# Peptides against a protein of PDB entry 5TUV: the designs that were tried, part 161

Target 1, 107 residues: chain A of PDB entry 5TUV
Amino acid sequence: KEVIDRLRYLKAEIEDLELKERELDQQKLWLQQSIKNVMDDSINNRFSYVTHEDICNCFNGDTLLAIQAPSGTQLEVPIPEMGQNGQKKYQINLKSHSGPIHVLLIN
Target 2, 107 residues: chain B of PDB entry 5TUV
Amino acid sequence: AQECQNLEVERQRRLERIKQKQSQLQELILQQIAFKNLVQRNRHAEQQASRPPPPNSVIHLPFIIVNTSKKTVIDCSISNDKFEYLFNFDNTFEIHDDIEVLKRMGM

## One batch from the design tools (peptide; made by RFdiffusion4, then SolubleMPNN)

Design b2_p24_7_s3 (from b2_p24_7, 12 letters changed)
Fold by OpenDDE base, seed 3:
Parts: sequence; structure tokens; C-alpha cells
Structure b2_p24_7_s3 (fold): chain B 107 residues (1-107), chain C 107 residues (1-107), chain A 24 residues (1-24)
Amino acid sequence: as target 1 above (107 residues)
Amino acid sequence: as target 2 above (107 residues)
Amino acid sequence: KRREEKLREAEKRLEEFKEQLKSL
């Protein structure tokens, strides 16, 4: 009887957890759409930027490149491999499909 | 019973997934708030200055920041239409997304 | 050949831009 009761309890709890998980999935989708709508708004888009000062305040001492690219731009960072000269190759590949990529040197 | 143990494992797995999803949802909420705060800041700043910032002085979202040593040699190859970029570094680099930058800015 | 020439011009412009940014 005790084992049967435990099984029943666990099954009921799992069912409740499944419902909760689905609720969270729906909330995520709703929020993602909300963010998209806010970012795509013409007024918000006009003011959706950071300054060089903002970036410099976030990072110090090193070379900073800012790469602005349209949404959906493909970013590829290959695993560093040994080049023909015995030096590791560190690379970033960017491919945009909807517009130009802009690169700024911050410092 | 083995069945009880299996259900307890499943229960725990679901609880962990729910926790992860709750965390992800919270991050999305923070992203939306940060973006709204950024827009409000910039709108107010432009109103006070009575002019928009120079086009090359700001970085529009979406963007990424590449951080590397000042000693790092960076080679960049660009396609004619500026849709494809290849960056080569002779040393390691870090990439930060715009969301992380907004967090560091305290938005 | 024309595409390669345009690429070289773009690379030159980028290098000039980098130099300008370093001089600021």
C-alpha cells in the first residue's frame, strides 16, 4: 500500500511539473515576441545604441572592436588550430544576409 | 521499488529543467528592462543636446565587442558589399554580446 | 579581376580607416 501510494503521488507531481514547464515555455515565447516588438519599434530603434564612452567604461586597457551587424548575421568562431607556420589561428567569421557590417575601433 | 526510483529521477530532472527555464525567463525580463532604460537614457540625452550624436560615435544594436591585447595583430578581410568579414588574430580574444554590455553599463 | 580589385580597394579603405582611428 505504501509503495502504491508513493507511486501515485510521484505520478501526480510529475504531471503538475509538466504543466508548469509548458507554462514557462509559453511565457518565454510571449516575452521573446514582446522584446522583438519593442526593439523593432521605429522610435526605440532610433535610440537603440551605446556610445564609445559606454564601451570604454565597461572594458579597460585592451583593444576593443565594436562590430555592428544586422540581426541574423552568422557568427563563426572556429576552434583554434595550428597553422602552417606552427602558430595557432584565431579567427572570427561574420556573414550578414540582410545588410552591411560595421566595425569600429574603440581603443 | 525500481519504478519509484525511476519516477524520482524523472521528477528531479523536471525540477532542474523548470529551474533553468525560470532563470532564462528572468534574464529575458532583465534584457527588456535594460533595453527600455537604454532608449530612455539616449532619448533624454539627445533632447538635452538638441542634436543626435555623430553617426560614427555610436554603436547601434545588435552588436558584439571583441576584446584583445593591445599587442594582438588583427587582420581583417572584407567583401565588396561589406556582408562578409574575416578577422584573423595572432593571439586570443574575448567576445561579448550587447546584452552583457548593457548589464555592465548598469541598465 | 574586377572583384579582386574592388576587394583590394575595400581593404585599403578599411586599413585607412583603422589608421585614422589609431590617430584619434
Scores: peptide ipSAE 0.040, ipTM 0.827, DockQ to the pose 0.009
Fold by OpenDDE base, seed 5:
Structure b2_p24_7_s3 (fold): chain B 107 residues (1-107), chain C 107 residues (1-107), chain A 24 residues (1-24)
Amino acid sequence: as target 1 above (107 residues)
Amino acid sequence: as target 2 above (107 residues)
Amino acid sequence: KRREEKLREAEKRLEEFKEQLKSL
């Protein structure tokens, strides 16, 4: 009797959790669309930038590259392998489908 | 008994997924707020300066930041299609997205 | 050849800029 009651309880709870998970999924989609709409607004787009000072304040002591690329740009960072000269190759591969990639040296 | 244990494991998995999704939603909300704050800051700054910033002094979203040692040699190769970029580094590097930068800026 | 030369020129400018920044 106790085991049967526990099974019934667990099944009911799992059903409730499934509903909650679906709700969260819908909320995520809504919020993602909201963010997109805010970013795509003409006024917001005009002012959607950071300065060199902003970046320098966030990072220090290193060489900083800023890579501005359109949304949907593919970023690949392969596992470092030994190159032809016996040196490890550290690489970044970028592929844009919707526009140019712009690279800036910050420091 | 075994069925009860299986359902308890499933219940726990669902609870963990729900917790993760809740955290992700919170991060998205913070991202939206940070973006709005960035736009407001920049709009105010341009009003005070009575001019937009020079194009080469700002980085438009979306972007990524690559940081590496000042001693690192960086080579950039552009494919025949200007939409594909290959960066080669002779040493390790770190990548940070625009969201992380906005967080570090306190937006 | 012209594309490779432009790339090499861009790389050279980038390295020169890096050196200037190191001096600051």
Scores: peptide ipSAE 0.018, ipTM 0.824, DockQ to the pose 0.009
Fold by OpenDDE base, seed 4:
Structure b2_p24_7_s3 (fold): chain B 107 residues (1-107), chain C 107 residues (1-107), chain A 24 residues (1-24)
Amino acid sequence: as target 1 above (107 residues)
Amino acid sequence: as target 2 above (107 residues)
Amino acid sequence: KRREEKLREAEKRLEEFKEQLKSL
């Protein structure tokens, strides 16, 4: 009897959790679309930038490159492996589909 | 008994997924707020200056920041279609997205 | 395993890209 009651309870709880998970999935989609709409707005787009000073304040000491690429650009960072000359290869691969990539040296 | 155990495992798995999704939603909300704050800051700054910033003095979103040692040699190669980029480093580097930068800026 | 397969595919695409860059 206790096992049967526990089974019924667990099944009902799982059903409620499924509903909650679907709700969260819908909220994520809505929020992602909202962010996209806000960023694509002409006024917001005009002011969607940071300064060199902003970057320098966030990072100290190292060489800093800013890479500006269109939304949807693919970024690949392969695991460092030994190259043909026995040196480890440290690489970044970028593939843009909609526009040019710009590189700025900050410091 | 075995069925109860299976359902309890499933329940726990669903609860963990829900928790992860809630955390992801919170991050998206913070991203949207940070972006809106950035836009407001920049609008106010340009109003006070009565002019936009110089075009090469700002980094437009979306972007990434690459930081590496000042001794690191960086080579950049561009494909024929100019949509693919290969960056080669002779040493380790770190990558930070624009979201992380906005967080570090306190937006 | 799926991540390793995606990585191998990415490595293959990278090698193809490197060969294209050498021809430039």
Scores: peptide ipSAE 0.033, ipTM 0.821, DockQ to the pose 0.013; fails the geometry check
Fold by OpenDDE base, seed 2:
Order: sequence, then C-alpha cells, then structure tokens
Structure b2_p24_7_s3 (fold): chain B 107 residues (1-107), chain C 107 residues (1-107), chain A 24 residues (1-24)
Amino acid sequence: as target 1 above (107 residues)
Amino acid sequence: as target 2 above (107 residues)
Amino acid sequence: KRREEKLREAEKRLEEFKEQLKSL
C-alpha cells in the first residue's frame, strides 16, 4: 500500500515537472525571439556596439582581436594537433554566410 | 520497490534539467537587459557628442574577442570562399563572445 | 563583379590586419 501510494505520487509529480519543463522551453523560445527582435530593430542596431576602451577594460595584458561576424557565422576551433614541424597548431576557422567578416586589432 | 527507485531517479533528473533551464532563462533575461543598457549608453553618448563615433573606434555586435599573448604570432588567411577566414596561432588563445564582454562591462 | 569586389575588400582588410600585426 505504501509503495503503491508512493508510486502514484511520483508519477503525478513527474507529470507536473514535464509541464514545467515545457513551459520553460516555450519561455526560452519566446525570449530568444524577443532578443532577436530587439537586436534587429533599426535604432537598437545603430547603437549596438562597444568601444575599444570597453574591450581593453575587460582584458589586460594580451593581444586582443575583435572579429565582427554576422549572426550564423560558423566558428570552428580544431583540437590542437601537431604540425609538420612538430609545433601544435592552434587555429580558428570562420565561415560567414550572411556578410563579410571584419577583424580589428585592439591592442 | 525498484520501480519507485527508478521514478525517483527520473524525478531527480527532471528537477536538475528544470533548474538548468531556469538558469539559462535568467541568463537570457540578463543578456536582453545588458543589450538595452548598452544601446541606452551609446545613444546618450552620441547625443552628448552630437555625432556618432568614428567607424573604426567601435565594434558592432555580434562579435567575438580573441585573446592571446603579445608574443603569439598570428597569421590570417582568407580562403577561396570569400567569407571564410583561417587564423593560425603559434600559441594558445581564448575566445570570448559579445555576451561575456557585456557582462564584464557591467551592462 | 560583386563577388570580385567582396574578395578585394576582404583582401584589403586582411592586408590592413597584417600591417597592424607588423606593428606589434
């Protein structure tokens, strides 16, 4: 009897959790669309930038490259492998489908 | 009963997924807020300056930041596909997205 | 023509980047 009651309770709770999970999934989709709409707005897009100073304040002491790549740009970072000269190869591959990529050296 | 234990494991798995989804949703909310704050900041700054910033002084979203040592040699090549870029580094690097930058900026 | 122009622009950006890197 106790086990049966526990099973019934757990099943009911799992059903409730399934509903909650679906709700969160829908909320995520809604918010993602909202963010997209906000970013695609002409006024917001015009002001959607950071300065060199902003970047420099976020990072210290290194070479900083800013890569402006359109949304949907494919970014690949291969696992470092030994090169022909015995040096590890560190690479970034970028492929844009919607516009040009722009690279800026910050420091 | 074994069935009860199985349902408890499933329950716990679902609870953890829900928690993760809640956290991700919160992050998206913060991203939207940060973006709105960025836009507001820049709009106000341009109003005060009565002009837009110089084109090469700002990094427009979306972007990524590549961080590497000042001693790192960086080679950039463009593939036959006009929108494909290959970056070669002789040492390790870090990649940060625009969202992380906005967080570091305190937006 | 549009493809060639985009290529030239990309090449120009690459050259500019290379020049910036030389200054490091």
Scores: peptide ipSAE 0.061, ipTM 0.829, DockQ to the pose 0.010

Design b2_p24_7_s4 (from b2_p24_7, 11 letters changed)
Fold by OpenDDE base, seed 1:
Structure b2_p24_7_s4 (fold): chain B 107 residues (1-107), chain C 107 residues (1-107), chain A 24 residues (1-24)
Amino acid sequence: as target 1 above (107 residues)
Amino acid sequence: as target 2 above (107 residues)
Amino acid sequence: KKREEKEKEAQERLEKFKEELKKL
C-alpha cells in the first residue's frame, strides 16, 4: 500500500516537473528571440561595440587579439597534435559565410 | 520497489535539469541587460565627443578575444577562400567571447 | 564587385595585422 501510494505521488510530481521544464524551454526561446531583436535593431547595432580600453581593462598584460566576425562564423580549435616538426600545433580556424573577418591587435 | 527507486532517480534528474535551465535563463537576462547598457554608454560617449570613434579603435559585436603570452609567435593567414582564416600559435592561448567581456566590464 | 571589395579589404587588414605583429 505504501509503495503504491509513493508510486502515484512520484508519477504526479514528475508530470508537474515536465510541465515546468517545458515552460522554461519556452521562456528560453522567447528570450533568445528578444535578444536577437534587440541586437538587430539599427540603432543598437550602430552602438554595439567595445573599445581597446574596455578590452585592456578586462585582461592583464598579455597579447590580446580581437577577432570580429559575422554571426554564424564557424570556430574550430583543433586538439593540439604533434606537427611535422614534432611541435604541438596550436591553431584557430575560422570560416565565415556571410562577411569578412576583422582582426585587431589590442596589446 | 525497484520501480519506485527508478522514479525517484528520474525525479532527481529532472530537478537538476530544471535548476540548470533556470540558471541559463538568468544568464540570458544578464546578457540582454549588459548589451542595453553597452549601447547606452556608447550613445552617451559619442554625444559628448560629438563624433563617432575612429573605425580601428573599436571592436563591433560579435567578436572573440584571444589571449596569449607576449612571447607567443602568432601567424595569421587566409586559406581555401577569402572567408577562411587560419591562426597558428607556437604556444597555448585562451579564447573569450564577447559575453564574457561584457561581464568583466561590469555592464 | 562588392564581394571582391570586401575580400580586398580583408586582405589589407590581414597585411596590416602582420605588420603590427612584426613590431612585437
Scores: peptide ipSAE 0.058, ipTM 0.834, DockQ to the pose 0.010
Fold by OpenDDE base, seed 5:
Structure b2_p24_7_s4 (fold): chain B 107 residues (1-107), chain C 107 residues (1-107), chain A 24 residues (1-24)
Amino acid sequence: as target 1 above (107 residues)
Amino acid sequence: as target 2 above (107 residues)
Amino acid sequence: KKREEKEKEAQERLEKFKEELKKL
């Protein structure tokens, strides 16, 4: 009797959790669309930038590259492998489908 | 008994997923707030300066920051078409997204 | 003075990098 009651309880709770998970998924989609709408607004888009000073304040001591690319650009960072010259290859691959990629050296 | 144990494991898995999704939603909300704050800051700054910043002095969203040693040699090439870029480094690097930058800026 | 020198060096590196990018 106790085991049967526990099974019934667990099944009911799992059903409730499934509903909650679906609700959260819908909320995520809504919020993502909201963010997109805010970023795509003409006024917001005009002012959606950071300065060299902003970046320099966030990082120090190294070379900083800023790579601006359209949303949806594919970024690949392969595992470093030995190159032809016996040196490890560290690389970044970018593929944009909707616009140009812009690169800036900050410091 | 075994069925009860299986359902308890499933219950716990679902609870953890829900917790993760709740955290992700919170991060998205913070991202939206940070973006709005960035726009407001820049709008105010341009009003004070009575001009937009020079194009080469700002980085438009979305972007990534690559951080590497000052001694690192960086080579850039365009492969296949003008929308595909390959960056080669002779040493290790770090990548930071625009969201992290906005967080570091305190937006 | 040391800061100004570092900024100048950074600017020179930036210009060289931009020139290289234009060749791509």
Scores: peptide ipSAE 0.040, ipTM 0.831, DockQ to the pose 0.009
Fold by OpenDDE base, seed 4:
Structure b2_p24_7_s4 (fold): chain B 107 residues (1-107), chain C 107 residues (1-107), chain A 24 residues (1-24)
Amino acid sequence: as target 1 above (107 residues)
Amino acid sequence: as target 2 above (107 residues)
Amino acid sequence: KKREEKEKEAQERLEKFKEELKKL
């Protein structure tokens, strides 16, 4: 009897958790769409930038490159492997689908 | 007994997924607040200056920051597909996204 | 507050945030 009651309780709880998980999934999708709409708005887009000073305040010492690419650009950073000359390869691969990539040297 | 154990494992798995989704949703909310604050800051700054910043003095979202040693040699090439970019480094580098930058800026 | 009340408050905050985002 105790085991049967526990099984019934667990099944009911799992059903409630399934509903909660679906609710969270829908909320995430809605928020993501809202974010896209806000960022694509002409006024917000015009002011969606940081300055060189902002970047310099966040990072110190090393060479800093800012790489700006359109939303949806694919970024690949391969695991460093030995190249043909025996040197490790350190690479960034970018694939843009909608526009140019801009590179700025900060320091 | 075994069925009860299986359902308890499933329940725990679902609870962990829900917790992760709640955390991810909270991060998205914070990111959008940061973006709103960035836009407001920039609008106010341009109003005070009575002009937009020079075009090459700002980095438009979305972007990434790459930091590496000052001794690192960086080569950038565009593939046969004009939308594919390859960055080669002769040493290690770090990548930071725009979200991290906004956090460091205190937005 | 009970967990259910905290969850309800979180939902309300999320809805308010969504409305604010629409105003941008």
Scores: peptide ipSAE 0.019, ipTM 0.823, DockQ to the pose 0.151
Fold by OpenDDE base, seed 2:
Structure b2_p24_7_s4 (fold): chain B 107 residues (1-107), chain C 107 residues (1-107), chain A 24 residues (1-24)
Amino acid sequence: as target 1 above (107 residues)
Amino acid sequence: as target 2 above (107 residues)
Amino acid sequence: KKREEKEKEAQERLEKFKEELKKL
């Protein structure tokens, strides 16, 4: 009897959790669309930038490259492998489908 | 009963997924807020300056930041596909997205 | 023509980047 009651309770709770999970999934989709709409707004897009100073304040002591690429740009960072000269290859591959990529050296 | 134990494991798995999804949703909310704050900051700054910033002084979203040692040799090449870029580094690098930058900026 | 212009612009950016890297 106790086990049966526990099973019934757990099944009911799992059903409730399934509903909650679906709700969260829908909320995520809604928010993602909202963010997209906000970013695609002409006014917001015009002001959607950071400065060199902003970047420099976030990082120090190294060479900083800023790569501006359109949304949906493919970014590939291969696992470092030994090159022909015995040196590990560290690479970034970028492929844009919707516009040019812009690269800036910050420092 | 074994069935009860199985359902408890499933329950716990679902609870953990829900918790993770809640955290991710909160993160998206914060991202949207950060973006709005960025836009507001830039609008105000341009209003005060009565002009937009120089084109090469800002990095438009979306972007990534590549951080590497000043001693790192960087080679950049453009593939035959006009929108494909290859970066070669002779040493390790870090990549940070615009979201992380906005966080570091305190937006 | 538009593609050629984009290619030229990309090449110019690349050259500029290389020049900036030489300063490091």
Scores: peptide ipSAE 0.050, ipTM 0.829, DockQ to the pose 0.010

Design b2_p24_8_s1 (from b2_p24_8, 10 letters changed)
Fold by OpenDDE base, seed 2:
Structure b2_p24_8_s1 (fold): chain B 107 residues (1-107), chain C 107 residues (1-107), chain A 24 residues (1-24)
Amino acid sequence: as target 1 above (107 residues)
Amino acid sequence: as target 2 above (107 residues)
Amino acid sequence: KTITVNLSKETGSFLISDTAIIKL
């Protein structure tokens, strides 16, 4: 039957797609490791920064906070809820495990 | 047949996942390039200046940018060791990661 | 023990981020 042939064809194609997806997954892992290696390099790490000017050129007209934190720092933004004062609470929670967090007021 | 339809749906699902993963890989490649360009820029700049920038004049990766209205009142609670931060805003804010900043910088 | 710092300025507006947990 045509249906049977179609089924066989689809199954074969899906198998090929599975292989492709696994390939992409592996490529992602390798690329992520590559990025990590590049960023962890002592020389690259020394020069891995932006300036106040850089940030000001990217954003304007508002208060800008730059929060520098070690890799692995946890950032949590709770769902805004109504506070006791009838005002929604907008919060950012930061937790570092490997070093101090540094905050800069840009403008 | 129902089985054919099910496999066709699965096929399409896998194709979409593959497309998404391909896009994500492209983004990672661009991130790596942007980082390398940043490092190169900073190395060149420091060579020309014959000195590193002042410590408090730059923001080291990784970082985030918090953007809010200048009218927004921000309360910040900091632990003694500066490992924990709690920010309270009386209004809405935006968060941008360092990757987005590098993109906006044109790296 | 916690140290509290208050920052206040005037001028501008921008939007809320909903619930998010990000690892830096």
Scores: peptide ipSAE 0.033, ipTM 0.844, DockQ to the pose 0.198; fails the geometry check
Fold by OpenDDE base, seed 1:
Structure b2_p24_8_s1 (fold): chain B 107 residues (1-107), chain C 107 residues (1-107), chain A 24 residues (1-24)
Amino acid sequence: as target 1 above (107 residues)
Amino acid sequence: as target 2 above (107 residues)
Amino acid sequence: KTITVNLSKETGSFLISDTAIIKL
């Protein structure tokens, strides 16, 4: 009796949790769409930028590259493998399909 | 008993997923707020300056930041249409997205 | 077109992930 009751309780709770998880998934989709709409707004888009000073304040002392690319640009960082010269290859591959990529040296 | 244990494990698994999704949702909210604050800041700044910043003085979203040692040699190969970039580094580097930058900026 | 950036100042250490494929 006790085991059966526990099983029923657990099954009911799991069902409630499934509903909660689906609710959260839907909320995530809604927020993602909301963010997209806000960013795609013409006025917001015009002012959606940071300055060199902003970046320098966030990172100090290093070489800093800012890579501005359209949404949907593919960024690939291969596993560092030994090159022909015996040195590990550290690489970044970028591929855009909707517009040019811009690179700025900040520091 | 074994069935109870299985359901309890499943229950705990779902609870953890829900917790993770709740956290992700909060991050999305914060991202949206940060973006709106950025836009407001820039609008105000341009109003005071009575002109937009020069085009190469700002970094438009979306972007990423690559930081590496100042000793690192960076070679960049660019396609003719600037749609493809290949970066080669002789040492390690870090990549940060625009969301992290906005957080560091205090937006 | 190839651009080479070479700076000669000492800075901190860096770490990269094993592999990253990200859509911006």
Scores: peptide ipSAE 0.033, ipTM 0.845, DockQ to the pose 0.106
Fold by OpenDDE base, seed 4:
Order: C-alpha cells, then sequence, then structure tokens
Structure b2_p24_8_s1 (fold): chain B 107 residues (1-107), chain C 107 residues (1-107), chain A 24 residues (1-24)
C-alpha cells in the first residue's frame, strides 16, 4: 500500500539524514580544533589584535569599553531586575580562571 | 497512519537540526577566514611600519566590546587579582564579541 | 578596587533582556 511505501521511504531518508548529521558533527569538531590551532600558533597569536581605530570605526561615538580576557572567561549578564532603590540594574559579571582581565576605555 | 506521522515528525526534526548545524559550520568557517585575514593585515602593516604597534594601542583577542551611552555611569569593581570584574551600569548597554567586530571590519 | 567612570551623558544605549552566560 501507499502507506507501506511511504514508511519505507521515510525510514531510508532518516538513515541518510543520520549520516549527514554525523558528518556535520565531525566537521564541526575538526573545524573547532583547526581554529584553536590557528589561534594558538605563536605567529598568529602575535598578530591577533585589533586597534583602537578599528573599534572606533565599527561603532559610533558612544562609550566603548574593550574587555580583553583569557579564553574560557565566564561572562554573565543577569536579567535586568529592579534594584532596592527602584532602578533597574544593568550588570556584567566577569570571572576568569586562567589570567587577569584587562579593560580599556576606547573613547 | 500514526507511525507515518511519527516518522514525518522525526524527519522534520532532523532536517531542522541539519540546517542549524550547517549554519553553525558556515559561521565557524567565516570566523576562521576573518581571523586569518586579520593576522595577514597586521603582519603587513607591521612590516610597512618596520615596528610593532605600541602595546597600549591594540586589543588582543579574545575580547568583547561594551557599548553604552556617554551618559551612562559605569561602576566597576575589580578583585585583587583582576580575575573577577563586576560592572554596574545605570542604563542599558550592548555587548559585541570579537567575531562581530571582525565582521564589521570587513575581515 | 572600585573604579567609577562617569562618561559624558550623550551616547547610544543598549539593552540586553535575557540572562546570558558566554564563555570568551
Amino acid sequence: as target 1 above (107 residues)
Amino acid sequence: as target 2 above (107 residues)
Amino acid sequence: KTITVNLSKETGSFLISDTAIIKL
């Protein structure tokens, strides 16, 4: 029957999709490792920076803070809640585990 | 048939996951390309200048950019080892990662 | 150490509505 044929087709397609998904997962892992290797390379690391001008060109004349932190640093932005004084609190929490955090005022 | 419907749902779920994974993979590829272009740009610039940029004039990856109004008051509490930072803003802010900055730079 | 920076009050504001934890 048509239903039986459809079931057979769907099962076969799902198997193909499983293979495709696993392939993509593998590619992602390889690419992530590749990126890590490229960034950790001594020469690339030496040149892995942007200038103040680069940042200023990307944004308008607002207050710009550049926070340079080691990889793996935890950044937490709590949901803005009402403070005790009735003002919403806007907050950023940073926690590094591998080195100091540096903050630069760009403009 | 119910079984056919179940398989259709599963097929659709897998297709959506594959689409998401493909998109994520493309983003990773672009990130890698952008980083390589950044490194190349900086190497060329330093070669032409015959010197590295001043240490305080550059922002090393990884970093984030916090953008807020000039009117925003920012209070920053720093741990003694500079491993923990607490930023308090009296107004809203935006956070941009280094990947977005590289995109805006056209890398 | 506490640093208070009062930047001039005329620049764009941004909003983050959800709690986010990002590893840098």
Scores: peptide ipSAE 0.032, ipTM 0.844, DockQ to the pose 0.116; fails the geometry check
Fold by OpenDDE base, seed 5:
Structure b2_p24_8_s1 (fold): chain B 107 residues (1-107), chain C 107 residues (1-107), chain A 24 residues (1-24)
Amino acid sequence: as target 1 above (107 residues)
Amino acid sequence: as target 2 above (107 residues)
Amino acid sequence: KTITVNLSKETGSFLISDTAIIKL
């Protein structure tokens, strides 16, 4: 008897949770679209940048490469493997499909 | 009894997914706010300076930051159209996205 | 194995297969 009541309760709760999850999924989609719209706005796009100073303030004492690439660009970082010379290969592969990639060196 | 246990497991699974989705949603909200703050900052700065920054002095979104030792040797191969880049490092490196940078900037 | 990051303005973030911050 108590088990039956518990089962009913659990089933009802799971149903409510399903509804909540769907709601969150919808909210995520709307927010993602909102972000896209904001970023694609001509004025916002014009001012969507950081400076060298900004980057330098965020990081300490190392060589910094700033790589700007269009949305949708593929970035691949292979797991370091031993090369023919016995040295591990540390690599970044970038492939853009919609525009050029720009690289800035920040010291 | 077994059905009750199964439903308890399902309930917990859904609760965890919901929690994760809520966290992701919050992160997106913060990203949007950070972006808007960045735009506002830059607009104000350019108004005060009465000029835009030099083109090569800023990094436009989206971007990544590669951080590596000052001693690291970096080789880069690029396509003619600059759509493909291959970076080779003789040492380890870190990659940070623009979101991380905006967070570090306090946006 | 390759770690792949997709740059996307649609979400305001990168789509990363493994981790948001990559340290190698």
Scores: peptide ipSAE 0.038, ipTM 0.857, DockQ to the pose 0.034

